# Designs tried in a protein design run: peptides against a protein of PDB entry 1IK9. Part 64

Target 1, 211 residues: chain A of PDB entry 1IK9
Amino acid sequence: MERKISRIHLVSEPSITHFLQVSWEKTLESGFVITLTDGHSAWTGTVSESEISQEADDMAMEKGKYVGELRKALLSGAGPADVYTFNFSKESCYFFFEKNLKDVSFRLGSFNLEKVENPAEVIRELICYCLDTIAENQAKNEHLQKENERLLRDWNDVQGRFEKCVSAKEALETDLYKRFILVLNEKKTKIRSLHNKLLNAAQEREKDIKQ
Target 2, 207 residues: chain A of PDB entry 1IK9 as posed
Amino acid sequence: MERKISRIHLVSEPSITHFLQVSWEKTLESGFVITLTDGHSAWTGTVSESEISQEADDMAMEKGKYVGELRKALLSADVYTFNFSKESAYFFFEKNLKDVSFRLGSFNLEKVENPAEVIRELIAYALDTIAENQAKNEHLQKENERLLRDWNDVQGRFEKAVSAKEALETDLYKRFILVLNEKKTKIRSLHNKLLNAAQEREKDIKQ
Target 3, 195 residues: chain B of PDB entry 1IK9 as posed
Amino acid sequence: MERKISRIHLVSEPSITHFLQVSWEKTLESGFVITLTDGHSAWTGTVSESEISQEADDMAMEKGKYVGELRKALLSVYTFNFSKESAYFFFEKNLKDVSFRLGSFNLEKVENPAEVIRELIAYALDTIAENQAKNEHLQKENERLLRDWNDVQGRFEKAVSAKEALETDLYKRFILVLNEKKTKIRSLHNKLLNA

## One batch from the design tools (peptide; made by RFdiffusion4, then SolubleMPNN)

Design b1_p12_7_s4 (from b1_p12_7, 5 letters changed)
Fold by OpenDDE base, seed 2:
Parts: structure tokens; C-alpha cells; sequence
Structure b1_p12_7_s4 (fold): chain B 211 residues (1-211), chain C 211 residues (1-211), chain A 12 residues (1-12)
């Protein structure tokens, strides 16, 4: 079961923050339970998949698009722009909400709610859910923080190994060239020595022929 | 201002989850505001630094240790072990809590609370704080998740560069040795050729002397 | 090393 609690302001009571809880299974399209509270009274209603489909049809809206608007209205709370207006009558227990566009406002949905006999239990459970969600999110934050610290250490280790590998490659190239030059110079010296021996032998032969 | 909301169970009402809100400035030692609610009624009291100091002195406990126990009792909620027992009389508005050790239970603190005239406002504000805390923690979680994904990409990039550097070092060594052997073998061939010329010149000289 | 071997084999 998925659940979202949002703050809303009712047109009838704009000075009193209300809380809108929506609970659903997998997708909001399959239906949902809506709970409204002012922190003293609570009201609950169940909205079926058939009611959602009927509201979409009555609006001549594609169901997936309609559910997308329901999700924005009911699960996001009143964003800073009054794109969604919430209305509730405590007398009739009739809840309805509108989408406000620049030039057009239209009813997005309407639900009959029932007054909860024990609102304190609903409020306690709502606070419990908030506290559980805080604890879960905090535990996830601590996990992600520890993972970040691990990944940063692992990155620094590999970076340090990479820098050492680069330096060791340059050092290896330099060392191999130095050693090669030494051995090559020895061979060049031996070639020069052998050429001098050949020149001397030729000069001696030329002396021996001249007697 | 720091704030913590915790679930507690009162000895007098063990079937009804109560919520204990504590708010303080920087340190609990400087005093705090305590709010208790059952989701219908709320009670609030202010505890001064002097009262905290007096309670520590009356207990013959070092103040920092006492504040440490207050923090565990009031800010951690009832952990799974009933280490802290909470008591509240709705008639007297007297709140007290005990620390239960294996062989000893002792009163850790006691506060007079006042019944809030408008508990719905306190409850609404408490729910608002929970929802704000959820939103803040969720935003922090999304930030840490994006940072983890970045660090993992950066780690994979450096790891791939490191592996390429290792392979390039081994390939460089092998290539340098191959090139070196080619040049060295040319010099060895020239040395052998010069030695053969010296041997031939010596043999010709020995023939000319016998002649 | 391969270098050392290549230097030694030419001392003979």
C-alpha cells in the first residue's frame, strides 16, 4: 500500500491547514482511500476504480491523463501556484477540487466523505506514519552518506594508484632509455675500437710492402 | 531551534500512542519546551535551565550526565526496551518519567504541563513539522543519491583509466625492449663483421709472410 | 633483466 499525506488549504477555511491523506494499492487508478483532517475532526472516503473511470468519462478525458491530474492534485499538495483549489463542506461532507488554468477553472473530482467517529485515532496513526517515514528516510540518508564516504575513499585510492601508475610509466620509459643508451654506447665503443684495429693493420701492411 | 517528536506510551494509557514533542535551542541543557498529545488533547510545559540543574542536583547526578539521560528519555522515544517509563495524569497535568534498570527504577524528571486550549493548532503544527522534515529528508536523499551516482561514474572512469595505464605500461616496456633488441642486434652484426675482417686480414698477413 | 642478459651475452 502506498500513502501520501499533504497539506491543503480549503477555500472555506483558508486560515486552517488541513491534511489530505491518500492511500492506494500500486496505482491511484485502482482506487484510493482519502482522509481529510483539521487536527481535530477527520473525514474518510473510499474512491473506487469505477468512480475514477466515471469521472474521467464525465470529463471526456482519457483515464491515464485524468489519473495523472488526480495524482498532481491529491499527492503533491497545494504547490505554490493555486493550480488546485480544494473545497470541503463539513455539513454535507462533500469534498471537491478544481484545476485552475489561466482562463478556465474546472472541477477535477468530487467525493463524499464520512466523518470519523474517533478522529484522534486517525490523527495518531497519521502522525505515526509521518514519524515512521522520517525514521526510514533518516536511515536511508545515513546509508547513502556512508556509501558516499566509501565511494569517495575508493575513488581516492584508485586515483592515487592511477597517478602512481602514470609516474611509474614515465619513470620506466626514462630508465629503459638510460639503460639502452649505456649498452648502445658500449657497442659503439667496441665498433670504434675494431675500426681502429683494422686501420692500424692496413697501415702496417702498407709499411711492410714498402723494403 | 531544534525539535524532536517521539512516540511514547503512558503507563496510564498503554493502548493509546502519545506523542512527545521537545523543542530546544542548541542544547537541551539550556531548557526546552515539552508538548504531549494524544491526537485530541495537547499539553505543554516549559522547562528552564535552572529546573534541569535543580533536578540534576536533587538526583546527585552530574549535570552533563543528567542531560544525557534526558536526551535519551525525551528525544529517542520509547526504544524497544522499556528503559524509560512515561507517566501522565490528565487531572493534575503532572508528567513524570522513570529510568528502569535491571534492579532499580528511579524518577528521572517531572514536569507540570498546561492543557492547551486549542489542541488542533498544536496537532496541525506538529503534522506540518513532520511533513517539512519528510520533505527536507527526501530532498537530502535525492541529493545524496545523485552524488553517489556521480561518485560511482567518477570511480569507474578513473578505474578504466588506471587499467589502461597498467596495460599501456606493460605494452610500452615490451615495445621498448623489441626496438632495443633490433638496434642492439644491428650493432652486434657490425661487431661480428669487423671481427671477421680482422681475422681475414691476419690470415692474409700470415700467408704473405710465408710467401 | 632482459637488458642484463643482452649485455652479458656479448661479453663472451
Amino acid sequence: as target 1 above (211 residues)
Amino acid sequence: as target 1 above (211 residues)
Amino acid sequence: SLLDKLSEEDLD
Scores: peptide ipSAE 0.028, ipTM 0.847, DockQ to the pose 0.438
Fold by OpenDDE base, seed 4:
Structure b1_p12_7_s4 (fold): chain B 211 residues (1-211), chain C 211 residues (1-211), chain A 12 residues (1-12)
Amino acid sequence: as target 1 above (211 residues)
Amino acid sequence: as target 1 above (211 residues)
Amino acid sequence: SLLDKLSEEDLD
């Protein structure tokens, strides 16, 4: 089971932050449990897959698109742009929400809730879930941080080996050329010496022919 | 201002999870505000630096060590080993907690709380803080995850460059040796040819002398 | 080295 808690503002009580918990099994499309609280009272309702399908049909909206709008409305709250307006009558326990577009507002969905007899238990469970989620997210953060530190060390080690390899390549080339120049110069000197000996021998032979 | 919420179990109400909020400025030693709630009622008290110092003195404990115990008790809850026991009288609004050692339990501290007139506001603020903390931790997790993915890419890129550098070093050495051998072999062939010409010239001169 | 060997084989 998955759940999401969001803060919402009701049109009837804009000064009092309400909390909307939605809980579902695998997909929101399969139905969900909605819980509303003001930190003193709580209201809960179950929305079935059939009700979601009926609301999508009544809206003449494709079910997947409708569920996508439900997800945005109910799991994200109003969002940063107040795209969704929430209404709740504590008297009728009727919860409804509207999507506000630039030129049109329309009802996206409506649910009957029931007042929870023990709101403190719902509120405690909500706080427990928040604290558990914080602890899990902190543990994930600490793990990711340690992994980042590991990856950074491993990167630095490979980078340092790479730089040493580059330097060693340049040093190797320079050393090989230096050694080659030495050997080549010895061979050039020997060739020059042998040419001079041949010239001298030819000059001596030309002298011996000329008596 | 920093805060921590922990779940605790009161000795008087072991079946009802309570929430202990502690809020402080920079250091817990400077004093703190303690808030207790059961999700229906809330109680708040302020603990001053002077009260913390007095409790440390009364315990004959060094203040830093005492504050270290307060931090473990109040910010971590009972912990996984029920090392701390929490007691609260709703009648007297007296909150006290004990440290449980293997052979000894002792009172670590005690505070007078006051019943909050509007517990719903305290509870809403607590839930808001939890939701804000969840959102912040999620954003940190997403950031760290993206950074891990970046570091892993950067590591793979450097590793691939390093492997190419190693291969290029070996290839360079092999290529330079091949080129050097060719040039040296040409010089060796020229030296041998010049020596043979010198030997032939000497043999011709020796024939000319014998003739 | 191969270069050292090439240098030695040219000394005879």
Scores: peptide ipSAE 0.026, ipTM 0.847, DockQ to the pose 0.475; fails the geometry check
Fold by OpenDDE base, seed 3:
Structure b1_p12_7_s4 (fold): chain B 211 residues (1-211), chain C 211 residues (1-211), chain A 12 residues (1-12)
Amino acid sequence: as target 1 above (211 residues)
Amino acid sequence: as target 1 above (211 residues)
Amino acid sequence: SLLDKLSEEDLD
């Protein structure tokens, strides 16, 4: 089961933060359980897949688009732009929410909630879920931090090896050229020596012809 | 102000999860506010630096060690080993906690709490703090994940450059040796040709002397 | 090395 808790402000009680919990199996489209609390009282309702489909049809909205609006309204809470307005009557247990656009406000959905007999249990479970989520997120943060530190070390190690490889390539080329020049100069010296011996032999032969 | 919320089990109510909030300025040693709740009622007490110092002295414990035990007891909740036992009387509003070792249990601290008149406000604020902490930790997780993905890309890029540099070094050495052999062989051929010319000139001179 | 072998063959 997936769960999301958000803060909402009710039009009837704008000074009191309410908490809207939505819980569902796999997808919000398959239905959900909604729980509203003010930290003292709690109210719960179940919304079926058929009710979601009927509300989408009544709105003449495509089901996937309607579910997308439900996700934004019910799982994000009142976004900073007050795009969604929440209403709840404690007397009738009727919960409804509206989407406010610049020129048009319209009812997005409505649910009958039931007052929870033991709101303290629901509130304790909600706090437990928040604390578990904090612990899981902290463990994930510590893991990601350690992995980032590892990746940074590994990057620095490879970067240092790469720089050494570049320098070693340039040094190798320079060393090979120096060694080659030495060997080539020895061969050039031997060629010069052999040419001088040939010139001397030719000069001696010219002397022997001139007795 | 720093804040920590933990789950505890009271010896008097072991079937009901309680929540222990501790809030402090900079250090727990400078004093703290303790809040206990069961999701319906709440109780709050203030503990001064002087009370913490007095309890450490009464226990004949070094203050830093005592504060270290307070941190483990009050900020971690009941650890999985039940090392700390929590007791609260709703009638007297007396809260105390014990450290349980294998052979010795001893009272670690005790506080008088006051019943909160509006527990719903305290509970709402506690839930708000949990939701804010979740949001902050989620944002940090997303940031660390993006940084991890960046570092992994940067590592792969440098690793690929390093492998190319290694291969290019080996290829350079092989190419330079091949080129050097070609030039050296040309010089060797020229040396051989000059030696043959010298041998021929010597043989011609021997013929001219026999003539 | 290959360079060392190339230097030795020319002492002949």
Scores: peptide ipSAE 0.030, ipTM 0.847, DockQ to the pose 0.456
Fold by OpenDDE base, seed 1:
Structure b1_p12_7_s4 (fold): chain B 211 residues (1-211), chain C 211 residues (1-211), chain A 12 residues (1-12)
Amino acid sequence: as target 1 above (211 residues)
Amino acid sequence: as target 1 above (211 residues)
Amino acid sequence: SLLDKLSEEDLD
């Protein structure tokens, strides 16, 4: 079961934050349970997949688009500046919400709620869920933080090894060239010496032919 | 202001989760506000630094140790299996808690609370704080997740560059040696050719002298 | 090294 708690402002009670809990299985389209509370009273309603389909049809809206609007309205938590307006009659237990666009306002949905007999239990369970969510998110944050610290260390270690590898490559190339130049110069010196010996031998032979 | 909400079980009402809110400035030692609620009623008390010092003295406990026990008792959220037992009289508004060790149970502290006139406001504010904490922790989780994914990419990139650098170092060494051997072999061949020319010239001169 | 070996073989 998925669950979202949002704070909303009712048009009838704009000074009192209400809490809108929505719970569903996998998709909001399959139906949901809506719970409204003011921290003293609570009201709950179940909305079926059939009711969602009927509301979409009554609005002449494609079901996927309608469910997309329901998800925005009911799960995002609307402030007083939001495009969604919430209305609830405590007398009729009728909840409805509107989408306010620049040039058009329209009712997006409406639900009959039932007053909860023991609102304290619903409120306690709602607070428990909030505390559980906080604990889970804290554990996830601590895990991600430790992973980030590990990854940063691992990155620095590989970076340092890479820099050492670059420097070692440059040093190797320089050392190999220096050693090669020494050996090559010895060979060049030997070639020059042998050439001079050949020139001298040729000059001596030319002198011996000339007695 | 720091704040912690915990769920507790009262000895008087073990079937009803109560919520213990503690709020303080920087340190619990400087005093705190304690709020207890069952989701219908709320009770609040202020505990001063002087009261904390007096409770520590009455217990014959060092203040830092006492505050350390207060922090564990009041901020950790105790289940029914916890070493901390909570008691509250709704009639007297007297809250006290005990630490249960294997061979000793002792009262750790006690506070007079006052019944809140409008518990719905306190409960709404408590739920608002929970929702704010959830939103902040979600934003932090999303940030840490994005950083984690970035660091993992950066690590893979540096690792791949490092492996290429290792391979390039080995390839460079091998290629340089191959090139050096070719150049040295050319010089060795030239030296051998020059030596053979010197030997032939010496043999011809020795024939000309015998002649 | 291979270079050291190449230098020694040329002294002989």
Scores: peptide ipSAE 0.026, ipTM 0.846, DockQ to the pose 0.354

Design b1_p12_8_s1 (from b1_p12_8 with P1E S3V T7V)
Fold by OpenDDE base, seed 5:
Structure b1_p12_8_s1 (fold): chain B 211 residues (1-211), chain C 211 residues (1-211), chain A 12 residues (1-12)
Amino acid sequence: as target 1 above (211 residues)
Amino acid sequence: as target 1 above (211 residues)
Amino acid sequence: ELVLPSVEEELS
């Protein structure tokens, strides 16, 4: 079962924050239970998949699009824009909500609710769900924090190894060149010495021919 | 202002979850406001720093240790162990709690509460705080998740650069050795050729002298 | 043969 609690304001009671709980199985399309509370009284209604389908058809809206609008209205909370207006009559138990666009307001849906006999139980369960959600989110945050600290250490370790590899590569190249220059210069000196010996031998032979 | 809400069970009403809200400024030692609710009624009391000090003295407990026990009792929720037992009389508005150790139970504290005239307002504010805390924790969770994904990418990037650096160092060493061997072998061949020329010149000179 | 230390020995 999935659940979302949202703060809403009723047009009839704009000074009193109300809470809209929606609960469903897997998809909102399969139907849902709606619960409204003011912290003293509670009202509940069940909306079936068939009612959602009928409401979409009555609106001439594709079902998936209609469910998408229901999700925005009932699960998002009143976003900062008064895009959704909520109305409830405690006398008739009739709940309806409208989508307010720039130039057009239209009724998005309506429900007949029933007054809960024991509102305290519904309110307690709602608070319990909030506290459980807080605890779950805290545990997830602590896990993610520890994982981030691990990843940061692992990054620093690899970065340090990379910097050492770069420096070692430059040092290796420099050392190899220095060693090879020394050996090459030794061989060049030996070649020069052998050439001088050949020149001297040729000069001595020319002296021996000139007696 | 700091706040914590906890689920508790009252000895008088073990089937009904109660909620204990504690609110304080900076430290619980400076005093706090306690609010108890059953989802229908609410009761509130204010505990001053002087009352906390007096209760610690009456218990012959060091104040910091006493505040540490208050924090465990009032802020931790009932941990899975029934280490803390809560009692409340709706008639007298007397709230007290006990710490249950293996062989000893002792009263840790007591408060006179007052029944709230408008419990719905207190309950609505409590639900609002829970919803705000959920939203804040969700935002923190999303931030930590994005940071985790960033750190993982950054780690993979540095790891890939490190592996390339290692491979490039090995390739550099191999290439330098190959090139230097070729040049050294050329110089060795030149030295051998010059030695053979010297030997031939010496043999020709020896022929000229024997002639 | 100039046995240069292996690339691995300089990275250790």
Scores: peptide ipSAE 0.008, ipTM 0.844, DockQ to the pose 0.062
Fold by OpenDDE base, seed 3:
Structure b1_p12_8_s1 (fold): chain B 211 residues (1-211), chain C 211 residues (1-211), chain A 12 residues (1-12)
Amino acid sequence: as target 1 above (211 residues)
Amino acid sequence: as target 1 above (211 residues)
Amino acid sequence: ELVLPSVEEELS
């Protein structure tokens, strides 16, 4: 079961924050349970998949688009743009909501709710869910923070190894070239010495021919 | 102002979850406001810094240690070990809590609460705070998740560069040695050729002397 | 490419 609690304002009671709970199994499209509370009284209704389908058809709206509007309205509350307006009559227990566009408002859905006999239990369960959600989110935050700290350490360690590898590569190249030049110079010196010996031998032979 | 809401069970009403709100300015030691609710009724009391100090003195407990016990009791609720027991009389509005140790229970503190005239407002504000806390924690979670994803990418990028650097260092060493061997072999061949020329010149001179 | 100088060019 999935659940969302949102803060809403009723057109009839704009000074009193209400709480809209929606609960569903897997998908909102399969139907949902709606609960409204003012912190004293509570009202609940069940909306079936067939009712959602009928409302979509009555609106001549594609079902997935209609469910998308229901999600925005019922799970997000009145966003900061008051795009959705909520109405509830405590007398008739009739709940309806409208979508407000610039030049047009239209009813998006309506539900008959039933007054809960024990609103305190519903309110307590709602608060419990909020507290449980806070605890779960805090545990996730602490875990993610520790993971971030780990990843940052691991990044710094690899970065430091990489920089050492770059420097070691440059140093290796330089050292190998220096060693090579030394050995090459020894061989060049030996070649020069052998050439000088050949020149001397040739000059001695030319002297021996000239007695 | 800091605030914590905890779920507690009263000894008198163990089947009904109660909610204990504590609010304070900067430190719990400076005093706090306590609010108890069952989701229908609410009770509130103010505890001053002087009352906290007096309770610590009456217990012959160091103030910081006493405040540490208050934090564990009032801000964490009954932990899973039921180390703290909460009592409330709705008739007298007297709230007290005990610390349970293996062989000893002792009263940790007591407060007179006042019944709130409009409990619905207190409950609504409590739910609002829970919802706001959920939203803030969700935003932090999403931020930390994005940071984790960034750090993981950055780590993978540096790791891949490091591995390439290691391989490039080994390849460089191998290439340089191969090139050095080639040039060294050329110089060795030249040295051998010059030695053979010297040997031939010496043999010719020995023939000329015998001639 | 580090063209190692040929053995001939350095003896010239």
Scores: peptide ipSAE 0.015, ipTM 0.845, DockQ to the pose 0.085
Fold by OpenDDE base, seed 4:
Structure b1_p12_8_s1 (fold): chain B 211 residues (1-211), chain C 211 residues (1-211), chain A 12 residues (1-12)
Amino acid sequence: as target 1 above (211 residues)
Amino acid sequence: as target 1 above (211 residues)
Amino acid sequence: ELVLPSVEEELS
């Protein structure tokens, strides 16, 4: 089961934050349980998959698109731009919500709720869920933080090895060239010396022939 | 201001989860506001720094140690081992809590609370805080997850560069040696050729002298 | 370890 709690403002009570809980199995399209509370009273209703389909049909909206709008409205609250307006009659227990666009507002959906006899139990359970979610999220944060610290250490270790490898490559190249130049210079000197000896021997032979 | 909400079970109402909110400035030692709710009623009290000091003195406990016990009791709920027992009289609004050790239970502290006239406002604010905390923790989780993914990419990139650097170092060494050996062998061959020419010239001169 | 023969041993 999935659950989302959102803050909403009702048109009838704009000064009183209400809480909208939606609970569903796997997909919101399969139906959901909606719970509204003001921190004193609570109201609950079940919306079936058939009701969702009927509301989509009545709106002449494709079901997946309609469910997408339901998800935005019911799981995000008003949204960042007050795109969704919520209405609730405590007398009729009728909950409806509208999507407000620039030039048009339209009813997106409507549900009959029932007043909960023991609202304190619903409120306690809602707070429990919030506290459980906080604890789970905090444990995840602590785990991710430790992983970040591990990954950063591992990165620094490899970076340091890489820098040492680069420096060792440059040092190796320089050392090999230095050694090679030394040996080549010795061989060049020996070649020059041998050429001079050959030139001298040829000059001596030319002198010996000239007697 | 710091705030912590915990679930507690009261000895008088063990079947009803209560919520204990503690709010303080910087340190719990400086005093705190305590709020108790059952999801229907709420009770609030302020505990001053002087009251904390007095309770520590009355217990013959060092203040820092006492505040450490307050922190465990009031901010962690019962704790993982039911080490703390909470008592509340709704009639007297007297809240007290005990620390239960293996062989001894003792009162750790006691506070007078006042019944809140508008408990719904306190409950709504408490739920708002939980939802804000969830949102903040979720944003932190998403950020840390993205950072983990970044750090992992960066690690893989450096690791791949390191492996290429190692291979390039080995390849460079091998290539330099091959080139050096070729040039040295040419010089060695030239030296051998020059020595043979010198030896032949000496042998020819020795023949010319014997002739 | 490719013990590259010391430049000296191959040059010797």
Scores: peptide ipSAE 0.019, ipTM 0.846, DockQ to the pose 0.082; fails the geometry check
Fold by OpenDDE base, seed 1:
Structure b1_p12_8_s1 (fold): chain B 211 residues (1-211), chain C 211 residues (1-211), chain A 12 residues (1-12)
Amino acid sequence: as target 1 above (211 residues)
Amino acid sequence: as target 1 above (211 residues)
Amino acid sequence: ELVLPSVEEELS
């Protein structure tokens, strides 16, 4: 089961933050449990897949689009400046919400809730869920931070090895060229010396033929 | 101001999760506000630096050690299997907590609380703080996740460049040696050819003299 | 890419 808690402002009580809890299996489309609380009272209702389908049909909206709007309205935590407005009657336990577009406001959905007999249990469970979520997110955060620090070290280590490899390549090339030039110059000098000896021998032979 | 909310179990009500909120400036030593709630009622009390010092003195405990125990007791979220036990009288509004060591239990501290007139406001604010903390931690987790994915890409890029640099260094060395051997072999062949020409010229001159 | 001059050009 997935859960989302959001702050909402009721049109009837705009000064009192209410909390909207939605719980569902896999997808909101399969139905959900909605819970509303003001920190003193709580109200709950179950919305079936068939009710979601009926509300979509009554709106003449495609079900996937309707569920997309439900997900935004019920899970995003809309304030009074948001696209969604929330209404609840404590007397009738009737909850409805509207989408306010620039030129058109329309009712997106409505649910009958039931007043919870022991709201303190619902509130305690809601706070427990928040504290569990905080603890899980903190543990994940610490893990990601340690992993980030590890990856940064590993990056610096490879970067330093790469820079050393570049420098070592340049140094190797320079050293090999220097050594090669030395050996080649010795061979060039030997060739020049041998050519000079050949020229001298030819000149001496030409003198010996000329007595 | 820093804040921590923890679940506790009161000895008087072990089946009902209570929430212990502690709020402080910079350090718990400078004083704190304690709030207790069961999701229906709330109680609050302010504990001054002087009261913390007095409790430490009454315990004959060094203040820094005492504050260290306060921090563990009040901020760690101890259950009934934990080292800390919590007691609260709703009638007297007296809150006290004990540290249970293997062979010794002792009272660590005690505070007079006051019943909050509108507990719903305190509960709503507490839930709001939890939801804010969740949102902040989620945003931080998403940031760290993106940063980890970036660092992993950057690491792979440098690793790939490093491997290419290693291979290029080995290839460069091999290529330079091959080229050097070719040029050197040509020079060696030229030296051998010039020596043979010198030997032939010397043999011809020795024949001409014998003639 | 540092085009290393051919070994022949520097040795020439």
Scores: peptide ipSAE 0.016, ipTM 0.846, DockQ to the pose 0.066

